# Peptides against a protein of PDB entry 4U39: the designs that were tried, part 58

Target 1, 302 residues: chain A of PDB entry 4U39
Amino acid sequence: SIKVIGVGGGGNNAVNRMIENEVQGVEYIAVNTDAQALNLSKAEVKMQIGAKLTRGLGAGANPEVGKKAAEESKEQIEEALKGADMVFVTAGMGGGTGTGAAPVIAQIAKDLGALTVGVVTRPFTFEGRKRQLQAAGGISAMKEAVDTLIVIPNDRILEIVDKNTPMLEAFREADNVLRQGVQGISDLIATPGLINLDFADVKTIMSNKGSALMGIGIATGENRAAEAAKKAISSPLLEAAIDGAQGVLMNITGGTNLSLYEVQEAADIVASASDQDVNMIFGSVINENLKDEIVVTVIATG

## One batch from the design tools (peptide; made by RFdiffusion4, then SolubleMPNN)

Design b2_p13_7_s3 (from b2_p13_7, 6 letters changed)
Fold by OpenDDE base, seed 2:
Structure b2_p13_7_s3 (fold): chain B 302 residues (1-302), chain A 13 residues (1-13)
Amino acid sequence: as target 1 above (302 residues)
Amino acid sequence: SASRVVQLLVKPK
C-alpha cells in the first residue's frame, strides 16, 4: 500500500489538494499538533500528535515542539503506517509541526521497512530568516530519515507565477507543486496505464538516494509533449540541471488523446538532457481531466 | 466512472 502523510499546516494543505484532484491508489493521513486545523483535513485518517504536550493548540512555530509531539505519538504513528510499502511524507518546512515532526514520522516509516519519500517545501524568502533557518534544520533531519527527499524551493515558484500573484496564490501553488511531486510518483505505481512501473522499479531509483530535484513542465498544442519535456528539464524548481543525476524518474501525463509518439518524444528529450549512464525510468499516465494538456514531471535523484 | 488512467512505460533501449 501507498500512504501519504501530510504533516502540519502545509503538508495538510497539500493532502487536501491531492484529495481534491482525486489522486488515486493512496491512503491519506493528516498529522497535526493543531486540532482545529486537523479538523479541516479531508483525509480519512486524522492524527493529532503531542496532545499532552500541545493540548491541540499547535507547536507555536517551534520545531522542537513538533519533534517532541511526534515522539509522544510514536506508537500511534507506527500503527497508522504499518503495512505500507511506500510512505510519502509531505510538509512545509520552516513551521513548528512540519519541520519537527516530519523527520520523526519519516524515520518511523523507514524503520518499518517502507520506501520513504519526503516531499517538502523550503519557505519563501518573504516568510523571513527564522523560517529559512528552521527549514534548513528540518531538511537536514529529513535527509537522514528518508530514502529520497524532494525539496521544492518556494522562491522558484515565484519565477513560474505572475509577479502580481497574491501571496495566497503563491502558497496555493506551493501546495499544488507538492501534489505534483507525490502524484507524479504515486500514479506511476497506483494508476493502471499503458506502461506501468512496478514498485520494484521505483524502489531501485529512490531507495537510499538522498536529495532529489523535481522539474515540472506543462504544455498544450501540436508540440505539447516536446514543450512540456523541455519545460520540465529547464524548470525553475530544479536547483541544478539533471545532468549528473544517478537516477531519473519521469512521468508523462496527458488526456485520452495522449499518443505513444508524444510519450516517446518527451522521454527522448529528458534522456538527452541526462547522463548516458543514468538509470532512467518513465511512465505515462492518462488523466481525462487534462484534455489537451501534457504534464511532464521529472525527478532527478543522486 | 473510474477515470482510466492509462500508464505508458517506455524503457529506454
Scores: peptide ipSAE 0.000, ipTM 0.374, DockQ to the pose 0.084; fails the geometry check
Fold by OpenDDE base, seed 5:
Structure b2_p13_7_s3 (fold): chain B 302 residues (1-302), chain A 13 residues (1-13)
Amino acid sequence: as target 1 above (302 residues)
Amino acid sequence: SASRVVQLLVKPK
């Protein structure tokens, strides 16, 4: 089974976005120290952590409170994650609950023998230096606790949105990129396509790989596969080129009109941009909601 | 698939 656990405000917003986009084949768990915020979750499983420590009033933007809250609730987290083959831990780094609790939850998942993937954001520079420093500490702790950690640099989202984009829309886009990171992997396992991957294939590429970079490309029209692939490998979300990656996971998602030729064309572009010795796996997914769009997601590991 | 909603009922004092 695949479980997605959203941790704190940002993680729970991402989980809500996943549910709203009908991401299939996964179980959703919302975790928070704030009981009122947790009630707004669309997740089927809702877990308040650190009830004794925080009394449901949240972590006060303190990562140490988030950490202690997860430690207090360890047995409950273990029971919620038990029997998962794969666990996604999603959070916005820089806050109290997400930054402190996500590494603890990730370690619990890993200790249970699940393939543990972190999908987290760095805060925008405008959120201030304190959040950036807290996020750096949380990301460092996540690296030790996961098999693969996808880090989304929120400042790079500002390069792909209009300059007039409201702050709330920038946060919604960060939630959407978190969704795309989880869905881009989970769909390869849970959603039948033209080329299916099994869990063992994904585990081979993602197990004990440390930090990963994600690129996303979307296109329409006659050259949509090639354009989407080119956009993915040149994505502003990539902090480095993919040519140095030891492993590449590629998802090619299209509508019912997605052709095997388009899948091959996109895969060839990503392979040509990668090292010759790279372990590349790719899957294709059919999503009827995309109509004429192709979405290419590239995850570079190593 | 039986969704076990584990409602942790915080007992009101």
Scores: peptide ipSAE 0.005, ipTM 0.383, DockQ to the pose 0.016
Fold by OpenDDE base, seed 4:
Structure b2_p13_7_s3 (fold): chain B 302 residues (1-302), chain A 13 residues (1-13)
Amino acid sequence: as target 1 above (302 residues)
Amino acid sequence: SASRVVQLLVKPK
């Protein structure tokens, strides 16, 4: 089974976005120290952590409180994650709960033998230096606790959105990017396509790989596969080229009109941008909601 | 191994 655990406010917003976009084949768990915020989650499983420590009032933007809250609730977290083959831990780094609790939750998932993937955001620069420093500490702790850590630099989202985009919309876009990161992997396992991957293929690419980076490209029209692939490998959320990655996981998602030729064309573009010795795996997914769109997701590991 | 950073393009709806 695949479980997605949203940790704190940003993680729970991402989980809500996943549910709203009908991401299939996954179980959703919402975790928070704030009981009022947790009640707004759309997840089937809602877990308040650190009830004694915080009394449901949240972590006060303190990562040490988030950490201790997860430690207090360790047994409950273990029970909720038990029997998962794969666990996605999603959080906005820089806050209290997400920054402190996500590494603890990830370690619990890993200790249970699940393939543990972190999908987290770095705060925007406008959130201030304190959040950036807290996020750096949380990301460092996540690296030790996961098999693969995908870090989304929120400042790069500002390169994709209009300059006049309100701060609230920038956060919504961060939630959407977190959704795309989880879905881009989970769909390869849970959703049949033209080329299916098994869990063992994904595990080979993601197990004990440490930091990973994710590119996404979306295109329409006659050259949509090539354009989507080119956009994915040149995506602003890639803080570095895919060149020199030890592993590449590629998802090619299209509508019912997705052809094997388009899948091959996209795969060849990503392969040509990768090292010759890269372990590349790719899957295709059919999503009827995309109609004429192709979405290419690239995850570079190592 | 140097952590490689890969760019996400999300189209605004």
Scores: peptide ipSAE 0.000, ipTM 0.355, DockQ to the pose 0.051; fails the geometry check
Fold by OpenDDE base, seed 1:
Structure b2_p13_7_s3 (fold): chain B 302 residues (1-302), chain A 13 residues (1-13)
Amino acid sequence: as target 1 above (302 residues)
Amino acid sequence: SASRVVQLLVKPK
């Protein structure tokens, strides 16, 4: 089974976005120290952590409170994650609960033998230096606790949104990029396509790989596969080129009109941008909600 | 729509 655990406010907003977009084949768990915020979650499973420590009042933007809250609730987290083959841990880094609790939850998942993937954001620079420093500490702790950690730099989202985009829409876009990171992997396992991957294929690429980069490309029209692939490998979300990656996981998602030729064309572009010795795997997904669009997601590991 | 979000990620050249 695949479980997605949203940790703190940012992680729970991402989980809500996943549910709203009908990401299939996954179980959703919302975790928070704030009981009022947790009640607003759309997840089926809602877990308040650190009830004794925080009394449901949240972590006060302190990562140490978030950490201790997860440690207090360890047994409950273990029971909720038990029997998962794969666990996605999603959080907005820089806050109290997400920054402190996500590494603890990830370690619990890993200790249970699940393939543990972190999908997290760095805060925007405008959120201030304190949040950036807290996020750096949380990301460092996540690297040790996961098999693969995808880090989304929120400032790169500002390069891709309109200059007049309201701040609330920039945060919604961060939630959507978190969704795309989770869905780009989970769909390869859970959703049929032209080329299906099994869990063992994904595990081979993602197990004990440390930091990963994610690129996303979308296109329409006659050359949509090639354009989407080129956009993915040149994505502003990539802090570095995919050149030098030890592993590449690619998802090619299209509508019912997705052709094997388009899948191959996209795969060849990504392969040509990767090292010759790279372990590349790719899957295709059919999403009936996509009309003439192709979505290419590239995850570079190692 | 999923289209608007990723179009945002791609600067129009």
Scores: peptide ipSAE 0.000, ipTM 0.369, DockQ to the pose 0.029; fails the geometry check

Design b2_p13_7_s4 (from b2_p13_7, 5 letters changed)
Fold by OpenDDE base, seed 1:
Structure b2_p13_7_s4 (fold): chain B 302 residues (1-302), chain A 13 residues (1-13)
Amino acid sequence: as target 1 above (302 residues)
Amino acid sequence: SASRVERLLVRPP
């Protein structure tokens, strides 16, 4: 089974966005120290952590409180994650609960033998230096606790949205990018396409790889496959070029009109931008909600 | 050397 665990406010907003977009083949778990915020989750499984420590009043933006809250609730987390083959841990780094609890939860998943993937955001620069410093500490702890850690730099989202985009919409786009990172992997396993991958294939690319970068490209029209692939490998979300990656995981998602030629064209573009010795795997997914769009997701590991 | 795109065409059973 695949489990997605949203940790703290940002992680739970991302999980809500995944549920709203009908991401299939995954179980959703919401974790928070704030009981009122947790009640707003759309997840089927809702877990309050650190009930004794926090009394449901949240972590007060302190990562040490988030960490201790997850440690207090270790047995409950173990029970909720038991039997998962894969666990996605999603959080907005820089806060109290997400920053402190996500590494603890990730370690629990890894110790249970699940392929453990972190999908996390760095805070926007406008959220202030304190959040950036807290996020850096949380990301370092996540890197040790996961098989693969996808880090999304929120400031790079500002390069793909309109300059007039309200702050609230920029946060919604961060939630959407977290969704795309999880869905881009989970759909390769859970959703049929022209080229299916199994869990073993994904595990070979993602097991014990440490840091990863994600690129996303979306296009329409006659050259949509090539354009989507080019946008993915040049994505502002990539803090480095993919040519230094040891592994590449690619998802090519399209509607029912997605052709094998388009899949091949997209794969050849990503392969040509990668190192010759890279272990690249790719899958295709059919999403009936995509009419004329192709979405290419690239995850570079190592 | 052609990048070994191992096309794992896993046909659904």
Scores: peptide ipSAE 0.007, ipTM 0.503, DockQ to the pose 0.220; fails the geometry check
Fold by OpenDDE base, seed 4:
Structure b2_p13_7_s4 (fold): chain B 302 residues (1-302), chain A 13 residues (1-13)
Amino acid sequence: as target 1 above (302 residues)
Amino acid sequence: SASRVERLLVRPP
């Protein structure tokens, strides 16, 4: 089974976005120290952590409180994650709960023998230097606790959105990128396509790889496969080129009109931008909601 | 017209 655990406010917003977009084949768990925020989760499983420590009032933007809250609730987290083959831990780094609890939850998932993937955001620069410093500590702790850590640099989202984009829309877009990171992997396992991957294929690319970068490209029209692939490898979410990656996981998602030729064309573009010795795996997914769109997701590991 | 998502995830040319 695949479980997605949203940790703290940002992680829970991402999980809500996944549920709203009907991401299939995954079980959703919402974790928070704030009981009122947790009640707004759409997840089937809702877990309040650190009830004694915080009394449901949240972590006060303190990562040490988030950490201790997860430690207090370790047995409950273990029970909720038990029997998962794969666990996605999603959080916004820089806050109290997400920064402190997500590494503890990830370690619990890994200790249970699940393939543990972190999908986390760095805070926007406008959230202030304190959040950036807290996020750096949380990301370091996540890197040790997971098999693969995808880090989304939120400031790169702002480079592409209009300068007049409201702060709330910037956060909503960060939640959507977290969704795309989880869905881009989970769909390869859970959703049939033209080329299916199994869990073992994904496990070979993602096990003990440390940090990963994610690129996404979307296109329509006659050259949509090539355009989507080119956009994915040049994505602003990629802090570095995919050149030098030891492993590449590629998802090619299209509507019912997705052809094997388009899949091959997209795969060839990503392969040509990667090292010759790269271990590349790719899958295709059919999503009827995309109609004429192709979405290419690239995850570079190593 | 590039979808909002396309604009957010793709470097402008």
Scores: peptide ipSAE 0.006, ipTM 0.404, DockQ to the pose 0.028; fails the geometry check
Fold by OpenDDE base, seed 5:
Structure b2_p13_7_s4 (fold): chain B 302 residues (1-302), chain A 13 residues (1-13)
Amino acid sequence: as target 1 above (302 residues)
Amino acid sequence: SASRVERLLVRPP
């Protein structure tokens, strides 16, 4: 089974966005120290952590409170994650609960023998230096606790969005990028396509790989596959080029009109941008909600 | 269809 655990406010917003976009084949778990915020989750499983420590009043933007809250609730977290083959831990780094609890939850998942993937955001620079410093500490702790850590640099979202984009829309977009990171992997396992991957294929690429980079490309029209692939490998979300990666996981998602030729064309472009010795795996997904669009997601590991 | 914002995220710099 695949489980997605959203940790704290940002992680729970991302989980809500996944549910709203009907990401299939995963179980959703919402975790928070704030009981009121947790009640707004759309997840079937809702877990309040650190009830004794926080009394449901949240972590006060303190990562140490988030950490201790997860430690207090360890047995409950273990029971909720038990029997998962794969666990996604999603959080907005820089806060109290997400920053402190996500590494603890990730370690619990890994200790249970699940393939543990972190999908987290760095805060925007405008959120201030304190959040950036807290996020850096949380990301460092996540790297030690996961098999693969995808880090989304929120400032790179600002390079792509219009300068007049409201702050609330920039946060919603960060939640969407977290969704795309989870869905780009989970759909390869859970959603049928033209080329299906199994869990063992994904595990081979993602086990004990440490930091990963994610690129996303979307295109329409006659050359949509090639354009989407080119956009994915040149994505502003990639803090570095995909050259030098030891492993590449590629998802090619299209509507019911996705052709095998388009899948091959996209895969060839990503392979040509990768090292010759790279372990590349790719899958295709059919999403009936996509009309004429192709979405290419590239995850570079190592 | 990808959101308008999702289309913005994939714009080449």
Scores: peptide ipSAE 0.009, ipTM 0.382, DockQ to the pose 0.030; fails the geometry check
Fold by OpenDDE base, seed 3:
Structure b2_p13_7_s4 (fold): chain B 302 residues (1-302), chain A 13 residues (1-13)
Amino acid sequence: as target 1 above (302 residues)
Amino acid sequence: SASRVERLLVRPP
């Protein structure tokens, strides 16, 4: 089974976005120290952590409170994650609960023998230096606790969005990128396509890899496959080029009109941009909600 | 159709 656990405010917003986009074949868990915020989750499983420590009043933007809250609730977290083959831990880093609890939850998932993937955001620079410093500590702790850690630099989202984009829309876009990171991997396992992957294929690329980069490309028209692939490998979310990656996981998602030719064309572009010795695995997904669009997601590991 | 926002995320610089 695949479990997605959203940790704190940002993680729970991402989980809500996944549920709203009907991401299939996953179980959703919302975790928070704030009981009022947790009640707004759409997840089937809602877990309040650190009830004794926080009394449901949240972590006060303190990562140490988030950490201790997860430690207090360890047995409940273990029970909720038990029997998962794969666990996605999603959080917005820089806050109290997400920053402190996500590494503890990730370690619990890993200790249970699940393939543990972190999908987290770095805060925007405008959220202030304190959040950036807290996020750096939380990301370091996540890296040690997961098999693969995908880090989304929120400032790179500002390069993609219009300059007039309201701050609220920039946060919604961060939640959407977290959704795309989880869905781009989970769909390869859970959703049939033209080329199916199994869990063992994904595990080969993601097991004990440490940090990963994610690129996303979307295109339409006659050259949509090639354009989507080129956009994915040149994505602003890639803090480095995919050359030098030891492993590449590629998702090629299209509508019912997705052709094997388009899948091959996109795969060849990503392979040509990767090292010759790269372990590249690619899958194709059919999403009926995509009309004329192709979405290429690239996860570079190592 | 991908949201207007999803189309923005994948624009090459």
Scores: peptide ipSAE 0.007, ipTM 0.373, DockQ to the pose 0.030; fails the geometry check

Design b2_p13_8_s1 (from b2_p13_8, 4 letters changed)
Fold by OpenDDE base, seed 1:
Structure b2_p13_8_s1 (fold): chain B 302 residues (1-302), chain A 13 residues (1-13)
Amino acid sequence: as target 1 above (302 residues)
Amino acid sequence: MPTNVKAYLLQKK
């Protein structure tokens, strides 16, 4: 089974966005120290952590409170994650609950023997230096606790949205990029396509790889596969080139009109931008909601 | 854009 655990406000917003976009084949768990915020989650499983420590009033933007809250609730987290083959831990780094609790939850998942993938955001620069420093500490702790950690730099989202985009919409786009990171992997396992991957294939690329980068490309029209692949490998979300990666995981998602030629064309572009010795795996996914659109997701590991 | 990806994209134009 695949479980997605949203941790704190940003993680729970991402989980809500996943549910709203009907990401299939996964179980959703919402975790928070704020009981009022947790009640607004769309997840089936809702877990309040650190009830004794926080009394449901949240972590006060303190990562040490988030950490201690997860430690207090360890047994409940273990029970909720038990029997998962794969666990996605999603959070917005820089806050109290997400920054402190996500590494603890990730370690619990890893200790249970699940393939543990972190999908997290770094705060925008405008959220201030304190949040950036807290996020750096949380990301460091996540790297030790996961098999793979996908880090999304929120400032790079500002390069893919209009400059006039309201701040609230920029946060919604961060939630959407977290959704795309989880879905780009989970669909390779859970959703049929032209080229299916199994869980063992994904595990070879993601097990004990540490930090990862994600690129996304979307295109339509006759050259949509090539354009989507080119956009993915040149994505502003990639803080480094995919050259030098030890592993590449690629998802090519399209509608019912997705051709094997388009899948091969997209894969060849990503392979040509990667090192010759890279372990690249690619899968295709059919999403009937993607009429004439192709979405390419690239995850570079190592 | 990373230098190598940019170089690749420029060669395919």
Scores: peptide ipSAE 0.005, ipTM 0.417, DockQ to the pose 0.038
Fold by OpenDDE base, seed 4:
Structure b2_p13_8_s1 (fold): chain B 302 residues (1-302), chain A 13 residues (1-13)
Amino acid sequence: as target 1 above (302 residues)
Amino acid sequence: MPTNVKAYLLQKK
């Protein structure tokens, strides 16, 4: 089974966005130290952590409280994650609960033998230096606790949204990018396409790889496959060029009109932008909601 | 805190 665990406010907002977008083949778990915020989760499984420590009042933006809250609730987390083959741990780094609890939860998933993938955001620079420093500590702890850690630099989201976008909408776009990171991987396993991957293929690329970067490209029209692939490899979300990656996982998602030729064209573009010795695995997914759109998601590891 | 992305981008320049 695939489990997605949203940790703290940002992680739970991402999980809500996944549920709203009908991401299939995954079980959703919401974790928070704030009981009121947790009640707003759409997840089937809701877990309040650190009930003794926090009394449901949240972590006060303190990562040490988030950590201790997850440690207090270790047995409950183990029970909720038991039997998962893959666990996505999603969180916004820089806060109390997400920053502190996500590494503990990830370690629990890994210790249970699940392929453990972190999908986390760095805070926007405007959230202040304290959040960035807290996020750096949380990201460091996540790297040790996961098989692969996808880090989304929120400041790069500002390059892909309208310049007049309100701050609240920029946070919603961060939740959407977290969704795309989870869905781009989970769909390769859970959703049939023209080229199917198994869990063993994904495990080969993602097991013990450390940090990863994600690129996304979306296009329509006659050259949509090539355009989507080019946008993915040049995505602002990629903090480095894809050529330095030791492994590449690629998802080519389209509507019912997605052709095998388009899948191959997209794959060839990503391969040509990657090192010759790169271990590249690609899958295709059919999503009827995309109609005439192609979405290329690239996960670069190493 | 800037209220929108434009205000943030103007502070970064």
Scores: peptide ipSAE 0.007, ipTM 0.473, DockQ to the pose 0.015
Fold by OpenDDE base, seed 3:
Structure b2_p13_8_s1 (fold): chain B 302 residues (1-302), chain A 13 residues (1-13)
Amino acid sequence: as target 1 above (302 residues)
Amino acid sequence: MPTNVKAYLLQKK
C-alpha cells in the first residue's frame, strides 16, 4: 500500500490538494498539533499529535514542539503507517509542526521498512530568516530519516507564476507542486499507462538516494511531448542540472490521445540531457482529465 | 510584508 502523510499546515494543504485532484491508489493521513486546523483536512485519517504537550493549540512555530509532539504520539504514528510499502511524508519546512514532526514521522516509516519519500518545501525568502533557518534544520533531519528527499524551493515558484500573482496564490502553487511531486511518483505505481512501472522499479531509483530535485513541464500542441520534456529538464524547480544525477525517474502523463511515439520522444530528450551511466526509468500515465496536455515530471536522485 | 508576488520581486531588486 501507498500512504501519503501530510504534516502540519503546509502538508495538510498539500494532502487536501491531492484529494481534490483525485490522486488514485493512495491512503491519506493528516497530522497536526492544531486540532482546529486538523478538522479542516479532507483526509480519511486525521491524527492529532502531542495532545498532552500542546492541548491542540499547535506548535507555536517552534520545531522542538513539533518534534516532541511526534515523539509523544509515536505509537499512534506506527499503527497508522503499519503495512505501508511506500510512505510519502509531505510538509512545509520552516513552521513548528511540519519542521519538527516530519523527520520523526519519516524515521518511523523507514523503521517499519517502507520506502520513505519526503516531499517538502523550503519557505519563501519573504517569510523571513527565522523560517529559513528552521527549514534548514528540518531538511537536514529529513535527509537522515528518508530514502529520498525531494526539496521544492518556494522562491523558484515565483519564476513559474505570473508576477501579479497574489501572495495567497503563490502558497497555493507551493501546495500544488507538493501534489505534483507525490502524484508524479504514485501514479507510476497506481495508475495504468502505455508503459507501466512496478514498485520494485521505483524502489531501485529511490532507495537510500538522499536528496532529489524535481522538474515539471507542461505543453500542448503538435510538439507537446518534446516541449514538455524540455520544460521539465529546464524547470526552475531544478536547482542543478540533471546531468549530475545517478538516477532519474520520469513520468509522462497525457490524455487518452497520448501516443507511444510521444512517450519515446519525451524519454529520449530526458535521456540525452542525463549522464550516459544514469539509471533512468520512465513510465507513462493516462489521465482522462488531461485534454491536449502532456505533463512531464522528472525526479533526479543522487 | 508584500501582499503580492510583484511587490516581493520589486523589494528583492
Scores: peptide ipSAE 0.000, ipTM 0.406, DockQ to the pose 0.014
Fold by OpenDDE base, seed 2:
Structure b2_p13_8_s1 (fold): chain B 302 residues (1-302), chain A 13 residues (1-13)
Amino acid sequence: as target 1 above (302 residues)
Amino acid sequence: MPTNVKAYLLQKK
C-alpha cells in the first residue's frame, strides 16, 4: 500500500489538492497539532498529534513543539503507517508542525520498513529569515529520516507564475507542486499507462538516495512531448541541472491520445540531458483529464 | 535508449 501523510498546514493543503485532483491508489492521512485546521482536511484518516502538549491549539510556529507532538503520538503514527510499502511525507517547511513533526513521522515510516519519500517546500523568502532558518533545520532532519527527500524551492515557483500573481495563489501553486511531486511517483505504480513501473523499480531509484530535485514541464500541440520534456529538464524548480544525478525518475503523463512515439521522444530528451551512467527509469500514465496536455515530471536523485 | 533505461511496455492485448 501507498500512504500519503500531510504534516501541518502546508502538508494538509497539499493532501487536499491531491484528493481534489483524484490522485488514485493512495491512502491519505492528515496530521496536525491544530485540531481546527485538521477538521478542514479531506483525508479519510485525520490524526491529531500532541493533544496533551498542544491541547489542539497548534505548535505556535515552533518546530520543537511539532517534534515533541509527533514523539507524544508515536504509537498512533506507527499504527496508521503499519503495512505501508511506501510512505510519502509532505510538508511545508518553516512552520511549527510540518518542520518538527515531519522528520519524526518519516523516521517512523522508515523504521517500519516502508520506502519513505519526503516531498517538502522551502518557504518563500518573503516569509522571512526565521522561516528559512527553521526550514533548513527541518530539511536537514528530513534528510536523515527518509530514503529520498524532494525539496521544492518556493521562490522558484515565482519564476513560473505571473509577476502579478497574488501571494495566496503562489501558496496554492506550492500546494500543486507538492501534489505533482507525489502524483508523479505514485501514478507510476498505481495508475495504468503505456509504460508501467513496479514498486521494485521505484525502490531501486529512491532507496537511500538522500536529496532530490524535481522538474516539471507542461505543453500542448504537435511537439508537446518534446516541449514538455525540455521544460522539465530546464524547470526553475531544478536548483541544479540533472547532469550529475545518480538516478532519474521520469513520468510522462498524457491524455488518451498519448502516443508511444511521444513517450519515447520525451524520454530521449531527458536521457540526453542526463549523465551516461545515470540510472534512469521512466513510466507513462494516462490521465483522461489532460486531454491535449502532456505533463513531464523529472525527479533527479543524488 | 541508454542501456540503463528499464521500460515496461504494457502490451495492450
Scores: peptide ipSAE 0.010, ipTM 0.465, DockQ to the pose 0.347

